# Peptides against a protein of PDB entry 2AUS, part 123

Target 1, 323 residues: chain A of PDB entry 2AUS
Amino acid sequence: ADIKREVIVKDDKAETNPKWGFPPDKRPIELHIQYGVINLDKPPGPTSHEVVAWIKRILNLEKAGHGGTLDPKVSGVLPVALERATRVVQALLPAGKEYVALMHLHGDVPEDKIRAVMKEFEGEIIQRPPLRSAVKRRLRTRKVYYIEILEIDGRDVLFRVGVEAGTYIRSLIHHIGLALGVGAHMAELRRTRSGPFKEDETLVTLHDLVDYYHFWKEDGIEEYIRKAIQPMEKAVEHLPKIWIKDSAVAAVAHGANLTVPGIVKLNAGIKKGDLVAIMTLKDELVALGKAMMSTQEMIERSKGIAVDVEKVFMPRDWYPKLW

## One batch from the design tools (peptide; made by RFdiffusion4, then SolubleMPNN)

Design b2_p18_2_s2 (from b2_p18_2 with T1S M5R Y9H F13Y)
Fold by OpenDDE base, seed 2:
Structure b2_p18_2_s2 (fold): chain B 323 residues (1-323), chain A 18 residues (1-18)
Amino acid sequence: as target 1 above (323 residues)
Amino acid sequence: SLEERRAKHAGRYEEAIA
């Protein structure tokens, strides 16, 4: 998520009309909620689905979805996309995750050996999905991006781990325990990051959401609930972006594919087949789609389909039809 | 204060998750 992508400008003369659209920071509270994502601190105990159902009840919503399942016993960062933003979770499912884990060793191991062996688990690992997973039990490779040991207290090892989506920390700890020769199990697990969502000032509890909703509805104070909900555009910060002309926005909002002439600027390093976010010049999310060209092809070509539009988010009437 | 406002709405969390 922290990879700064270069921005290549294709049309340096393109301007945007300030009267069109609703930039993320300028949405009325009702519209902000309709296009919102909560950075939820999921409590231990409930399933991710139960928590989503509670949020729908608390906020009086028809639809919501989560950005990747946490086990009942696992706490921490659960992005919950609301109403019209519900489908933005598809951008978060493949995103990297970070956890803080407590590993309990089943025997005594020197600290130097613990550190050395855990360092060997950075990189590619082979995992079999647990029996409890709805995922087919095929062996698969996953990336461990980093392991940071925070504390070692006898047989207890507290560590931070960054992983590819769908890496099982319980399985990682089991394999570390085997490599140490004494065995180990996962005592505690907290998710500290899910793509662009992390433990920061935007992290809120279910209790916070209840309070903040009632402050709005009963006391007339919008500030708390407004801050507790992020714009849906936050959920695509980690994706490569393509910014389009005002004249192209309404067509894409009607489900038309993005053609090369509609592009104003784009991120470097887009490959054919990548999931990309189509943005207005006001950084509003129009749609998600599949890149049909590389960045280089989108620069060099004068025509053709740049993005196959898979999911529209923007209403059809925010920008005028100019075709 | 935030604390006084939370106290005014006490019990609403338990009702919402029931």
Scores: peptide ipSAE 0.399, ipTM 0.932, DockQ to the pose 0.939
Fold by OpenDDE base, seed 5:
Structure b2_p18_2_s2 (fold): chain B 323 residues (1-323), chain A 18 residues (1-18)
Amino acid sequence: as target 1 above (323 residues)
Amino acid sequence: SLEERRAKHAGRYEEAIA
C-alpha cells in the first residue's frame, strides 16, 4: 500500500461526463453498501468465516467475503467486502500485512542479542505452512519487510512486523526462538494492517455495525453506517491502476478486454501478468484484470489488448455505450 | 449523543451474534 506509483498521462485532453457513473463519495446509502468494504476489528474467539456470517446477518446481506483469514485467537484488521464488492477480496489476499505480536521466550536472553537476532529476520525467510493450512506444506520464501521492537520485558518481546501475504508469524517467532537458542512461542497476535486497510478512524467493531445499522433503519440516521463502510475502491488503492475513457467504460463493464486506445492514464511499473485495477476518470472501479502489456508497451503501442478483464464490478448501465 | 443512541439500541448486539 505504501508504494507510490507514478502516473503517466497518455491523453491529457480526456474529459469525463459528471452525469455518468457513481463516484465513491456520491453513492446513495443502499448503493454504497452494495459496493462496500468494512474495515472490521475482528474480535478474538470467532473464525473469520463466522464473523463474515454475522455481518451478513446484521446488515441483511446475501454475499460477503474477507480479505485474508485471521485465526480465531487473532484480532484486528479484517477487511470484509460486501455484496457486489465481494470479489474485490482477490486484490487484498496478496496484499502485505502488518502485525503486532507478543513473543514469549523460553529462557533468558540479553536484550542486545534479542535486538541483533530479530534484525537478521528482516528480508527473505524460508517457511513451511502449518498443518492446519489448506496450502500444501511445501517450503516457500516470504518477505519480512521490517521488524520494529516496541518493548522488551524480560522474556516478553512486543514487536511490529510487516510481512508478505501468507507469512506465518507463529513460524517466524518459532525460528527467532531457535536462533536465540532458548525457543519461543507466540503469546498474542493482532493484525494492524491488510494492504490499504489499517488501524484508523475507519476501523469498526461488530458492535458498532449493529448499532449503526439500527441507527439507520430505526432512527433514519445514515451517517454512522455510511462512515462504517468504505467504498470498494479502497480495496484496490494498493494495485497499479489504469484509467480509461468514458467511451471504453461500458465495454469493459460488459466484460470486454481493455484495448490500448481506451487508456487515458496509467501507473508506471506495470508488468505483464500483474493484477491491475481499471478505473474511470472519476476513480470508480470498473474491473480487475491481468495486464497483457507493460506500462511502456501500453504507452508505445497504438492498439492491442492491454488488460485481460477477469472481474467486472461496475454495473453495465452506469456509463452509456458510445459505439 | 452517540452514547444515548447506543443505550436506546442496547441488547441488539447479543441478538445479532446469538
Scores: peptide ipSAE 0.405, ipTM 0.934, DockQ to the pose 0.956
Fold by OpenDDE base, seed 3:
Structure b2_p18_2_s2 (fold): chain B 323 residues (1-323), chain A 18 residues (1-18)
Amino acid sequence: as target 1 above (323 residues)
Amino acid sequence: SLEERRAKHAGRYEEAIA
């Protein structure tokens, strides 16, 4: 679910210097690529790793990483973080996913029964990870946020499903088939969403990336490649955010933990242990970290470590050192 | 046009995934 998070202002007098940093929409093309994430339409056939390797070759990049594996046969939304942004993919691992799936039933079932049984799978389900998963094969609970049946054609059921991260759609379909009494298998699967990345105007193919790169390098036209790459800040839109003073940015960019005095504003509902994004007042991603306090503690306290900084993204020189 | 540009760069995709 898109959790709308309230913003609580802790320091209403905090200003930001317009000369410091590089806001997402003001990055030169080379810098935009260095801090970019592609909303890739992964084709069926290749592995997610092969596709990342191709993107690195196409765009002449040293590093890239993907925001959660799609099986070779699965198409659709694969966020690919580039260069300096590569590590932002860790923010996408816990993010909800949406899929469109085609389920094939192994017997005839009345449509009303299909609809009724599939509705019962909304909520908490018990899953066992598949054998090929690097995850220990322990029974685990996962949340199905919603199931929307799009079409029923005899034994073929096309449906949209929103799920908690690490829910296996193949396993869900197997369990639905068991509940229907006839059995079922996954015929087709497409991922339509991975956290903030969805099927929209930002979705691009490998073919688009090749063309757009050559338009830039050979024809001198940046527009296409610029639009094909999202700022890394998009990859953290779903996280709770903490916005910090300009005077705190350089310290965090050097790997210092965020202390309470550095906070200007923050999202409501942060819990101790949550993954949070530390932002500038210009909505630049400084770092990811683990909340050491709740939102309420960060408001009430005058001092202490608010965030244990785990991953720095911002260069050390974008903001001056003010200590 | 976009089509003319794509035509100019035809075959680059196949080369890139080979």
Scores: peptide ipSAE 0.401, ipTM 0.933, DockQ to the pose 0.938
Fold by OpenDDE base, seed 4:
Structure b2_p18_2_s2 (fold): chain B 323 residues (1-323), chain A 18 residues (1-18)
Amino acid sequence: as target 1 above (323 residues)
Amino acid sequence: SLEERRAKHAGRYEEAIA
């Protein structure tokens, strides 16, 4: 989410019709829910799947999906995409994660040595997935982006860690303990970030969701449930974006690939093969797709397939067919 | 108040997770 991407404008005269579409801030509450993502504070105890099932029951939904599994004992940021937005979780699975972890050392170690050794674990690490993981138990590299020690109390080390998706903090702590010479284990773990979702005013509990749903259904107050659900566009904030003409929206919403003439503006630094978000000029998510060109090629070329459209989100009728 | 509203809907969470 913190990657500021430059916006390159191809057509500075492109206008959008205010009567077409439903901008994220202007969706009726029912439509907002249909295209929503909850920044859930997952409690410790239940699986991520059980929590998703409860949310579906609480909100009376047919479909939902989560933006990356948290273990039963792990709390914190679990993005839950709702209904028509369910498939947006594919944008969140590869996103970076942040955790706060409590590491317990099995012996006494000087604080200066703890700090020095933990700093050496910033960068590339080799991990083996645990038995319970859906992935093959092969050795793989993962990136540790940063380690920030928050507190050291004797044998207890509280730290913040930013990691590549699918990094196992339990395994990291085990290796830190080995490097310290005393051994260590993970006492507590909380996820504080999953891509664009973090601990902020948008973080809500299951209890909040129950209350806010009943405030809406029984008391006629939609404000709480509206604030508790983020627009699906939040779940793609970390992706490179391509903004398209109103005349191209309906075609893409029908599953047509995006061609170069449809592009109004785009982020710098798109590479061939990147996952990109196709947006309207009102910042509505139309689709996710694979870039077939770089940003530079999309600027220089007059024709060709810019994006292979993989997942359409926008309904086909929000924008008129102009072909 | 938010607290008064929560009190009105007390027990709904337990019913929803059961």
Scores: peptide ipSAE 0.399, ipTM 0.932, DockQ to the pose 0.935

Design b2_p18_2_s3 (from b2_p18_2, 7 letters changed)
Fold by OpenDDE base, seed 3:
Structure b2_p18_2_s3 (fold): chain B 323 residues (1-323), chain A 18 residues (1-18)
Amino acid sequence: as target 1 above (323 residues)
Amino acid sequence: SLKERREKHKGVFEEAIA
């Protein structure tokens, strides 16, 4: 998520009309909610689906979806996309995750050996999905980006771990326990990050959402609920972006594929087949799509389909039809 | 204040999720 991508300008003369669209910071509160994502601190106990259902009740919403399941006993960062933004969770599913885990060892192991063995689990690991997962049970590789030991207290090991999407921390701890020769289990787990969403000032509880909704509806104070909901554009910060001309926005908002002439600027390192975010020059999310060209091809070519548009988010009327 | 408002809305959580 933290990879800074170079921005390549293809059309340095392209301007945007300030009267068109609704930039993330200029949405009226009702529109902000319709295109919002909550950085929820999921409590331990309920399922991720129950929590989404409660948010829909609390905020009087028709639709919502979450950016990746947390087990009932697992707390922490659960992005919940609202209403028109519901489908933006697709961008969060492949995003890296961070956890803080408590591992309990089934025997005594010297601290130096714990540290040495856990370091060997950084990089590529082989996992088999658990029976309860919707994922086919086959051996697969997953990347562990980092392991940071926070505390060792006898048989209890508190650690931070950054992982590729769909890495099972319970399985990682089991394998660490086997490598230590004593066995281990996951005692506690908290998710501290899901792509661009982390533990920060935007993290809110279910109780905060109730309070903030009532402050708005009963007391006329929108500030709290506005801060508790992030714009949907937050959920795509980690994706490669393509910024398009105002004249191309309405066509893409109608579900037309993005053609090369519509591109103003783009991130470096886009490959054919990558999930990309199509943005306005005011950093509004128009659509998600599949890159049909590399960054280099999008620069060099004068024509052709650059992005196969899969999911439109922007309303059709925010920008005028200029064709 | 935020505190006074939270006290006013005490118990609303249980009603909202019922």
Scores: peptide ipSAE 0.060, ipTM 0.773, DockQ to the pose 0.888
Fold by OpenDDE base, seed 1:
Structure b2_p18_2_s3 (fold): chain B 323 residues (1-323), chain A 18 residues (1-18)
Amino acid sequence: as target 1 above (323 residues)
Amino acid sequence: SLKERREKHKGVFEEAIA
């Protein structure tokens, strides 16, 4: 999420009509909710599915989905996409995750040895998914991006860890314990980041959502519920983006693939097969799709399918049909 | 600490459901 991608401009004269679409900052509250994502602080206890069901009840929603399961005992950052934004969670599933974990060692180990061994677990690790995972229980490689030891208190080790999606922290701790020679288990776990969603001012509780919904419905105060819900565009901030002409928006919103002539600007470093966000010139999410060309091919070519559109989010009527 | 955060969010789900 923190990687600033270079923006390459293909058409510097492209203008956008201010009367078309609904930029994220200009959505009426009802429309904002329809295209919203909550950065939920999931409490320990409930499943991620139970929490989503509760949010649907609290906010009187037909549909919602979460950006990656947290176990019942795990707290912290759970992105919950609402209504028409529900499927934006597919952008968050492959996103990197950060956790704070408490590891309990089964024997005494010198602090210097703990620090040395934990540093060796930065990089590629081999994991077997747990039995409770919907993923086939095959050995697979995962990346540990970083390990930061926060505190060591005897046999208790508090650490921050950045990991590739689908890394099992419980398995990591088990392997660290084996490498230390004493064994270890995961005592506590909190997710502190899921792609662009982190512990910040946008993090809200279930209690906050109840209160903020009542403030809106009973007291007419919109401000709190508006701040508690992020625009769906937040959920794609970590993806490479392609910005398109106003004349291409309606076609893509109808499910047409993006062709090269529709591109105004794009991020550098797009590869064939990458998940990309198709944006308007007003930074509205039109669709998610698979890149069929690299950034370089999208610059050099005059024609062809740039993006295979997999999921449309924008309504068909926000931009005029210009074909 | 994680323990303090866990205790802070204890019961929040039950309160939001009630």
Scores: peptide ipSAE 0.036, ipTM 0.545, DockQ to the pose 0.138
Fold by OpenDDE base, seed 2:
Structure b2_p18_2_s3 (fold): chain B 323 residues (1-323), chain A 18 residues (1-18)
Amino acid sequence: as target 1 above (323 residues)
Amino acid sequence: SLKERREKHKGVFEEAIA
């Protein structure tokens, strides 16, 4: 998720009017909530859907959605997008995940052998989705980005693992146990990262949300609830971005496709078919869309559809119609 | 303090998740 993408400037003279839009840092509290994402510490026990329902009740919301299911027994990072930001979860579903897992071995294995075998599981692995998943039970490859052993205590192995979206850690541990020759099971699992969301100062509990909402509504203190909710733009930090002219913003906010003349700057390495975030020059999320051109084509061409706009987030009235 | 405020709102969590 921390891949620094190069920014290519196409129009170095493009300015933005400070009177238009609502930058992420300048939203009134009600508007901040309407365009918010919570970095929730999901407790063990409830489903991800139950937790989303509770957040809707706690914060008096009509809509919310989560950035990728955690099993009932699994704790940790669950991004929950609020109200008008609900659809931003589409950007988080394909994002890489990190977990801390406790693996229990069913026999004694020398530490050197544990370390050697677990290192062999870095890279491409073959998995079948579990029966309980809504995913068709076809064999598929998944990437394990890294395995970091944190602690080995006899038969208990604590490790950090970075994985491609939809990698099943329970299945990984089962296969590691088979490769060790003794078998293993997943004792505990916590998600420590979901794309740009990680265990940091932005991680909040359901209890924190209740407290912070009441501090606002009963005591008139907005600071806590404001800090507990991230701007929706956080949920697209890991995506390639295209920044557009003020004159293009209203058209895209009305659902028009982004054309090449509207581009001010863009990330390097965009490919045709990539999910991209369309941003204002104030780093406001206008829309998500599918790239119809590469970065190179967007630089070289003077005209054409650069992005097929799939999901608009920005209200139609934040920027004037300049067409 | 944050602690005093949490004590003031004790029990509200159970009502909010019901």
Scores: peptide ipSAE 0.029, ipTM 0.726, DockQ to the pose 0.911
Fold by OpenDDE base, seed 4:
Structure b2_p18_2_s3 (fold): chain B 323 residues (1-323), chain A 18 residues (1-18)
Amino acid sequence: as target 1 above (323 residues)
Amino acid sequence: SLKERREKHKGVFEEAIA
């Protein structure tokens, strides 16, 4: 379950001017695309980089980036952040992932033993990154949040798995196979979730994007392409949020650090060092930054730097300079 | 296909997380 973060209100009288900014639901189509993220159904075959290049070509974009590599043979949820939203992928890289995997066993194993052993892989596991990974091949812990066996058919085990970012499902299956005593390999893999992006009505194919772009450019129908692109704010739904006063927005949009007086409301459970999303009162993403205080410190203190602003997304002119 | 197999068992996941 997406743990709903509690929202603590510091200033219950803070209002926002409806004339300032562009809320995620009120962006003109061109601006929506400039601040968009596609929940792409990546086909099997191409690399994640090839797919991003194709999206750029299809939508006539200068920049795009993806929210975490899928191997060529792996299909499913690939968030692709567009244009000015490209850097929002930083929020998605550390996000939890879900997969559906088909594991093929190299020998016969009783179903009860399969179920029992796979249950032992829930929680903390030790992984070594694959040889082809850009990550240093150090042993590291990763969390398996859950394993759900969907079907067992002889030597074929279909399962859903929720994992910490950078958990290698191929390595997990290899270790399960070793624990079963017969060995196993990953036959098929699909990513079904990447943070807030899942298999839902927002999931679109490359073909859908081609069609929807043509409907817009040739027929003047923007509805389909608008629906196919999520606002960049979707890509930060899983992060702890800090909502700021209208008077603080322009300063943060210019790259100023967020100070405690600018905070209207915030999520509970922010720790020092956490990646946080700085939002307007209209739920517009202003910036990503590093929390310099806990939630409790941001409540108790009257002054100081609350967030070290790392990446600004909002244009400087959406809100007036009020200082 | 993995898609067809997943679609067959879609309801099981919704029940397990509820």
Scores: peptide ipSAE 0.010, ipTM 0.463, DockQ to the pose 0.023

